# Peptides against a protein of PDB entry 5EIB: the designs that were tried, part 53

Target 1, 366 residues: chain A of PDB entry 5EIB
Amino acid sequence: VDLEPGTMDSVRSGPFGQIFRPDNFVFGQSGAGNNWAKGHYTEGAELVDSVLDVVRKESESCDCLQGFQLTHSLGGGTGSGMGTLLISKIREEYPDRIMNTFSVMPSPKVSDTVVEPYNATLSVHQLVENTDETYCIDNEALYDICFRTLKLTTPTYGDLNHLVSATMSGVTTCLRFPGQLNADLRKLAVNMVPFPRLHFFMPGFAPLTSRGSQQYRALTVPELTQQMFDSKNMMAACDPRHGRYLTVAAIFRGRMSMKEVDEQMLNVQNKNSSYFVEWIPNNVKTAVCDIPPRGLKMSATFIGNSTAIQELFKRISEQFTAMFRRKAFLHWYTGEGMDEMEFTEAESNMNDLVSEYQQYQDATAD
Target 2, 366 residues: chain A of PDB entry 5EIB as posed
Amino acid sequence: VDLEPGTMDSVRSGPFGQIFRPDNFVFGQSGAGNNWAKGHYTEGAELVDSVLDVVRKESESCDCLQGFQLTHSLGGGTGSGMGTLLISKIREEYPDRIMNTFSVMPSPKVSDTVVEPYNATLSVHQLVENTDETYSIDNEALYDICFRTLKLTTPTYGDLNHLVSATMSGVTTCLRFPGQLNADLRKLAVNMVPFPRLHFFMPGFAPLTSRGSQQYRALTVPELTQQMFDSKNMMAACDPRHGRYLTVAAIFRGRMSMKEVDEQMLNVQNKNSSYFVEWIPNNVKTAVCDIPPRGLKMSATFIGNSTAIQELFKRISEQFTAMFRRKAFLHWYTGEGMDEMEFTEAESNMNDLVSEYQQYQDATAD

## One batch from the design tools (peptide; made by RFdiffusion4, then SolubleMPNN)

Design b1_p11_6_s1 (from b1_p11_6, 7 letters changed)
Fold by OpenDDE base, seed 4:
Structure b1_p11_6_s1 (fold): chain B 366 residues (1-366), chain A 11 residues (1-11)
Amino acid sequence: as target 1 above (366 residues)
Amino acid sequence: MAPKSKPKPAE
């Protein structure tokens, strides 16, 4: 789905364009102009019914519909505005199904689109209410990984999207291969989401590999485990040491000893015990899939529900507040039929979410 | 250098 035709033509003509049904390409003509309100109330609202018709058709073809998976950007108008409209409409029609998202968080290091903090805040407000699990893929973190870790002097969207694709492949491993932990979206939610609103995940991946880099030396299970818990391997720009893990899932891929994985996972938990909540027993889950990712002998994917994710939301909130206090660019949103109150409600709900994460960070077992 | 910048919203 897109509000611009050129993106759909690029996907269709791409190396994998044939894996998608032609009738499942739904697109507009005008785009959202990086405006959430165009995506949500105008251009996106004109297209949403055509998307819902495809969603219904594909849902009816499923023998066992688990839920929905959306991949979108929160900085743009289409992914943010139309993506959250689509989530709301799907939630209304399928209230018992899991809503899963891969939400790309904006960063000033990656884009000069001044209104990205508005689009992100308005989107997070919708994601808090209408999703069951959200992978926070932060362009700030992706840029920092590309620049600092991968030593890319001039990171591209191709480099960032390589990390996104590795992360998405990692977290979906259990859904794609039988006999794994979190083999369905509902089991993932039960294991990862102890409180309904606190469903924002910090993903991580090891080994970090770039396009065109020579094959990294095959990592060992200890090295994978250490890198997976390193803040530099997190795809969200927060330090886990500034918060506490509510829940963790680790997905190992490749031929390795389950015993060695369990030993290393126990060691990393014990070493980092101060960074876990003490009142959620057995809050670390581990899976091992014998099938490695393409081009690697082994990998580890991390999913963390951490109170440190509040650092990401605080960053967006600070950027939002700095613009909103100046009433900067508000006329672009209000001109599409949006109320100024929706900005204040979205800011409030994101600040409430930050306060909830802080409350559970400070909670002790009485 | 950052990736290609996204354009600002049209007025």
Scores: peptide ipSAE 0.022, ipTM 0.588, DockQ to the pose 0.031
Fold by OpenDDE base, seed 2:
Structure b1_p11_6_s1 (fold): chain B 366 residues (1-366), chain A 11 residues (1-11)
Amino acid sequence: as target 1 above (366 residues)
Amino acid sequence: MAPKSKPKPAE
């Protein structure tokens, strides 16, 4: 789905364009111009019914529909505005199905689009209410990984998208291979989301590899386990040491000893016990899949529900507030039918979410 | 070269 035809043509002409049905390419003629309101109330609203018709048709063809997975950006107009409109409409029609998102958070390090804080804040408000699971993929963290860890002097969208694809492949491993822990979206939600609003995940991947860098390094289970808990391997720009893990899932891929994995996972928990809440028993889950990712002997993917994710929301909120106090660019949103109150409500709900994460960070076992 | 900035919203 896109509001611009050129993106769809790029997907069709790409190496995977033929894996999608032609009828499942839904697109507009007029893009959202990086405006959430165009995505949500005007251009996106004109296209949404045609997307829902495709969603219904594909849902009816499923033997066992678990839920939906949306991949979108929160900085743009289409991914943010139309993406959240689609989430709302799908949630209304399928209230018993899991809504899972891969939400790409904007960063000034990656994009000069000044209105990205508005688009992100308005999107986060919708994601708090209408998703069950959200993987926070932060362009700031991706940029910092590319620059600092992978030593890429000029990170490209190709380099960032490689990290995104590795992360998405990792977190979906249990859904794609039989006999795994968290083999369905609902089991993942039950294990990862102790409180309904606190469904924002910090993903991480080890080993970190860029496009064209074949790491022939044979990693060990101890090295993978240490790297997946390193803040430098997190795809969200927050430090887990500034918060507490509510829940963790670790997905190992490749031929390895389950015993060695369990020993290393216990060791890393014990070393980092201060960074876990004590009042959620058995809050770390581990899965091992014998099938490695393409081009690697082994990998580990991390999913963290951490109160440290509030650092990401605070960053967006600070940027939002600095613009909103000046009423900067508001006329572009209000001209598409938005009220200024929707900005205030979205800011409030994101600040409430930050306060909830802080409350559970400071909570003790009674 | 900086990452390709997304174009600003057209006025």
Scores: peptide ipSAE 0.023, ipTM 0.576, DockQ to the pose 0.029
Fold by OpenDDE base, seed 1:
Structure b1_p11_6_s1 (fold): chain B 366 residues (1-366), chain A 11 residues (1-11)
Amino acid sequence: as target 1 above (366 residues)
Amino acid sequence: MAPKSKPKPAE
């Protein structure tokens, strides 16, 4: 789905364009112009029914519909505005199904789009209410991984999208292969989301290795485990050491000893015990899939529900507040039928979310 | 400070 035809033509002409049904390409002509309100109230609202008709048709063809997965950006107009409209409409029609998102967080290091803090804040407000699980994929963290860890001098969208694709492949491993932990979206939500509003995840992937160092690096369970818990490997721009893990899932892929995985996972928890909440028992879950990803002998994918994710939301909130106090560009949103109160409500709800994470960070077992 | 609500049990 897009409000621009060019993106759909790129997907259709791409190496995997033939895996999608032609009738499932729903697109507009005008685009959203990086405006959430165009995506949500005007251009996106004209297209949403055509998308819902496709969603219904595909849902009716499912033997066992678990839920929905949306991949979108929060900095743009289509992914943010139309994406959150679509989430709302799907939630209304399928209230008993899981809503999962891969939400790309904007960063001024990656994009010059000045209104991204508005689009992100308005989107986060919708995601807090209408999703069950949200993977926070932060373009700032992806850029930093590409530059610092992968030693790419000028990271491209192709380099960032490679990290996104590896992570999406990793976190969906349990859904795609039988006999795994979190084998369905609902079980993942039960294990990862102790409090309904606190459903924002820090993803991570290992191994991450520069091209020049790949030949010299052994891939071992200890090295995967150590890298997966390293703050520099988090695909959300926050330091887990500034917060506490509520829940963690680790998905190992490849032929390895379950015993060695369990030993290393216990060791990393014990070493980092101060960064876990003590009042959620068995809050670390581990899965091992014998099937490695393409081109690797083994990998590990990390899913963290951490109170440190508040650093990401604080960054967006600070940028939002600095623009909103000046009423900068508000006329572009209000001109599409949006109320100024929706900005204030979205800011308030995101600040409440930050306060909730802080409350659980400071909570003790007593 | 105790959490305002009990966590959901993990599977």
Scores: peptide ipSAE 0.007, ipTM 0.443, DockQ to the pose 0.018
Fold by OpenDDE base, seed 5:
Structure b1_p11_6_s1 (fold): chain B 366 residues (1-366), chain A 11 residues (1-11)
Amino acid sequence: as target 1 above (366 residues)
Amino acid sequence: MAPKSKPKPAE
């Protein structure tokens, strides 16, 4: 789905374009112009019914529909505005299905779109209410990984999207291969989301290795485990050491000893015990899939539900507040049928979410 | 129109 035809043509002409049905390419002509309100109330609203017709048709063809997975950006108008409209409409029609998202958070290091804080805040407001689980893929973190860890001097969208694809492949491993922990979206939500609103995950991937050092790197279970828990490997720009993990899932892929995985997971948990809440028992889950990712002997994918995710939301909120106090560009949103009150509601709900994370960070076992 | 980002860097 896109409000611009050129994106769809690029997907269709790509090496995997033929895996999608031609009729499942739903697209507009005008685009959202990086405006959430165009995506949500005007251009996106004109297209949403055509998307829902495709969603219904594909849902009816499923033997066992678990839920939906949306991949979108929160900085652009289509991914943010139309993406959240689509989430809302799917949630209304399928209230008993899991809504999962891969939500790409905007960063000023990656994009010069000045209105991204508005689009992100308005989107987060919708995601808090209408998703069951959201992977926060932060362009800030992706850029920092590409620059600092991968030693890319000029990170491209291709480099960022490679990290996104590796992460998405990692977190979906349990859904795609039988006999794994979190084998369905609902079990993932039950294991990862102790409080309904606190469903924002920090994904991480290992190995992350620069091209120049790749040939010299051993891939071992201890190294994967250590790197997976390193703040520099988080795909969200927050430091887990500034918060507490509510829940963790670790997904190992490749031929390895389950015993060694369990030993290393226990060791890393004990080493980082101060960064876990004490009042959620057995809050670390581990899976091992014998099938490695393509081109690697082994990998590990991290899913963290941590109160440190509030750093990401605070960053967006600070940027939002600095623009909103000046009423900068508001007329572009209100001109598409938005009320100024919706900005204030979205800001308030995101600040409430931050406060909720802080409350559970500071909570002790009685 | 909201300020467009600069043109995507050409691939």
Scores: peptide ipSAE 0.028, ipTM 0.587, DockQ to the pose 0.033

Design b1_p11_6_s2 (from b1_p11_6, 6 letters changed)
Fold by OpenDDE base, seed 3:
Structure b1_p11_6_s2 (fold): chain B 366 residues (1-366), chain A 11 residues (1-11)
Amino acid sequence: as target 1 above (366 residues)
Amino acid sequence: MKPNSKPKPAE
């Protein structure tokens, strides 16, 4: 789905374009112009019914519909505005199904789009209410991984998207292979989301290896475990040491000893015990899939529900507030039929979410 | 090159 036609032609001409049904390409002509309100109230609202017709058709063809997975950007107008409209409409029609998102967070390091803080804040407001689980993929963290860890001097969108694809493949491993922990979206939500509003995940992937060091790197379970819990491997720009893990899932892939995985996972929990809440029992889950990812002998994917994710929301809120106090660009949103009050409601709900994460960070076992 | 995604003013 896109509000621009050129993206659909790129997908069709791509190496996997033939796996998608031609009728499942829904697109507009005008685009959203990086405006959430165009995506949500005008251009996106004109296209949403055509998307819902495809969603219904594909849902009816499913033997066992678990839920929906959306991949979108929160900085743009289409992914943010139309994406959140689509989430709301799907949630209304399928209230018993899981809504999962891969939400790309904007960063001023990656994009020069001035209105990204508005689009992100308005999107987060919708995601708090209408999703069951959201993977926070932060363009700032992806850029920092590419530059610092992968030693890429000039990271490209291709390099960032490679990290996104590795993460998406990692977190969906249990859904795609039988006999695993979190074998369905609902079990994942039950294991990862102890409080309904606190469903924002910090993903991580290992191995992250620079091209120059690949030939010298022995992939081991201890190394994967250590790297997976390293703050530098988090694909959300927050430090897990500034918060506490509510829940964690670790997904190992490749031929390895389950005993060694369990030993290393116990060791990393014990070493980092101060960074876990003590009042949620058995809050770390581990899965092992014998099938490695393409091109690797083994990998580990991390999913953290951490109160440190509030750093990401605080960053967006600070940027939002600095623009909104100046009434900067508001006429672009209000001109599409949006009320100025929706900005203040979205800001309030995101600040409430930050306060909720802080409350659970400061909570002790009584 | 950073994509020059300047928000085009709505014509």
Scores: peptide ipSAE 0.023, ipTM 0.595, DockQ to the pose 0.034
Fold by OpenDDE base, seed 5:
Structure b1_p11_6_s2 (fold): chain B 366 residues (1-366), chain A 11 residues (1-11)
Amino acid sequence: as target 1 above (366 residues)
Amino acid sequence: MKPNSKPKPAE
């Protein structure tokens, strides 16, 4: 789905364009112009019914519908505005199904789009209410990984999207292969989301290795375990050491000893015990899939529900507040049918979410 | 900066 035809043509002409049914390419002509309101109330609203018709048809063809997975950006107008409209409409029609998102957070290091803080804040407000699980994939973190870890001097969207695809492949491993932990979206939610609003995940992937160092790197369970818990491997620009893990899932892929995985997972928990809440028992889950990702002997994917995710929301909130106090560009949103009150409500709800994460960070076992 | 500046493709 896109509000611009050129994106769909790029997907269709791509190496995997044939995996999608031609009738499932729903697109507009005008685009959202990086405006959330244009994605949500005007151009996106004109297209949403055509998307819902496709969603219904595909849902009816499912033997066992678990839920939905949306991949979108929160900085643009289509991914943010129309993406959250779709989430709302799908939630209304399928209230008993899991809504899962891969939400790409904007960064000033990656994009010069001045209104991204508005689009992100308005989107986070919708995601708090209408999703069950949200993987926070932060362009800030992706850029820093590409530059610092992968040693890319000029990270491209292709380099960032490679990290996104590796992460998405990792976190969906248990859904795609039989006999795994979190084998369905609902079990993932039950294991990862102790409090309904606190459903924002910090994903991480290992191995992350620069092209020049790939030939010299051994891939071992200890090295994967150490790397996936390193703050520099988080796909969200948060330091887990500034918060506490509510829940963790680790997904190992490849031929390895389950015993060695369990030993290393216990060792990393013990080393980082101060960064876990003590009042959620058995809050770390581990899965091992014998099928490695393509081109690797083994990998590990990390999913963290951490109170440190508030650093990401604080960053967006600070940028939002600095623009909103100046009433900068508000007329572009209000001209598409938004009220100025919707900005204030979205800011408030995101600040409440930050306060909730802080409350659970400071909570002790009585 | 125009708020609607599409990310310039890296030329």
Scores: peptide ipSAE 0.026, ipTM 0.598, DockQ to the pose 0.033
Fold by OpenDDE base, seed 4:
Structure b1_p11_6_s2 (fold): chain B 366 residues (1-366), chain A 11 residues (1-11)
Amino acid sequence: as target 1 above (366 residues)
Amino acid sequence: MKPNSKPKPAE
């Protein structure tokens, strides 16, 4: 789905374009112009019914519909505005189904779109209410990984999207291969989301290795485990040491000893025990899939529900507030039928979410 | 006026 045709043509002409049904390409002509309100109230609202018709058709073809998975950006008007409209409409029609998102958070290091903080804040407001599981894929973190870890001097969208694709492949491993932990979206939610609003995940992937170092790096379970828990490997620009893990899932892929995985997971948990809440028992879950990702002997994917995710929301809120106090660009949103009150409601709800994460960070068992 | 997107990093 897109509000611009050129993206659909790029997907269709791409190496995997033939895996998608032609009738499942739904697209507009005008685009959202990086405006959430165009995506949500105008251009996106004109297209949403055509998308819902496809969603219904594909849902009816499922023997056992678990839920929905949306991949979108929160900085752009289509992914943010139309994406959250779609989430709302799907939630209304399928209230008992899991809503899962891969939400790409904007960063000034990656994009110079001045209104991204508005689009992100308005989107986060919708995601808090209408999703069950949200993977926070932060362009800030992706850029920093590309630059610092991968040693890319000028990270491209291709480089960032490579990390996104590796992460998405990792977190969906348990859904694609039978007999794993979190084999369905509902079990993932039960294991990862102790409180309904606190459903924002910090994903991570290992190994992350620069091209120049790949030939010298042995892939071992200890190295994967250590890298997976390193703050520099988080796909969200948060330091887990500034918060507490509510829940963690680790998905190992490749031929390895389950015993060695369990030993390393116990060791890393014990070493980092001060960064876990003590009042959630058995809050670390581990899976091992014998099938490695393409091009690797082994990998590990991390999913963290951490109160440190508030650092990401605070960053967006600070950027939002700095623009909103100046009433910068508001007329572009209000001119599409949006109320100025929706900005203040979205800011408030995101600040409430930050306060909730802080409350659970400061909570003790006593 | 589109919000000034500086050029996206090239793919």
Scores: peptide ipSAE 0.024, ipTM 0.599, DockQ to the pose 0.031
Fold by OpenDDE base, seed 1:
Structure b1_p11_6_s2 (fold): chain B 366 residues (1-366), chain A 11 residues (1-11)
Amino acid sequence: as target 1 above (366 residues)
Amino acid sequence: MKPNSKPKPAE
């Protein structure tokens, strides 16, 4: 789905374009122009019914519909505005199904789009209410990983998208291979989301290794485990040491000892015990899939629900507030039929989410 | 989802 035809043509002409049904390409002509309100109220609203018809048809063809997965950007107009409209409409029609998102967070290090803080804040407001699980994929963290860890002097969208694809492949491993932990979206939500609003995850993928160092690095369970819990490996630009893990899932892939995995996962929890909440029993879950990813002997994927994710939301909120106080570009949103009150409501709900994370960070076992 | 027991904020 896109509001621009050129993106769909790029997907269709790509090496995997033939895996999608031609009738499942739903697209507009005008785009959203990086405006959430165009995505949500105008251009996106004209296209949404055509998307819902495809969603219904594909849902009816499922033997067992678990839920929906949306991949979108929160900085753009289509992914943010139309993406959140689709989430709302799908939630209305399928209230008993899991809504999962891969939400790409904007960063001024990656994009010069001035209105990204508005699009992100308006999107986060919708995601808090209408999703069950949201993977926060932060372009700032992806850039920092590419530059610092992968030693790429000039990270490209191709380099960032490679990290996204590895992460998405990792977190979906349990859904794609039988007999795993979190084998369905609902079970993932039950294990990862102790409080309904606190469903924003920090993903991570290991191994991350520069091309020059790949040949010299052993892939071991201890090294994968250590890298997954390193703050520099988080796909969200927050430091887990500034918060507490509510829940963690680790998905190992490849031929390895389950005993060694359990020992290393216990060791890393014990070393980082101050960064876990004590009042959620068995809050770390581990899975091992014997099937490695393509081109690797082994990998590990991290999913963290941490109160440190508030740093990401605070960054967006600060940028939002700095623009909103000046009423900068508001006329571009209100001119598409959006109310100025929706900005204030979205800011308030995101600040409430930050306060809720802080409350659970400071919580003790009674 | 069963919400886990609401922890109290540390005083």
Scores: peptide ipSAE 0.000, ipTM 0.335, DockQ to the pose 0.016

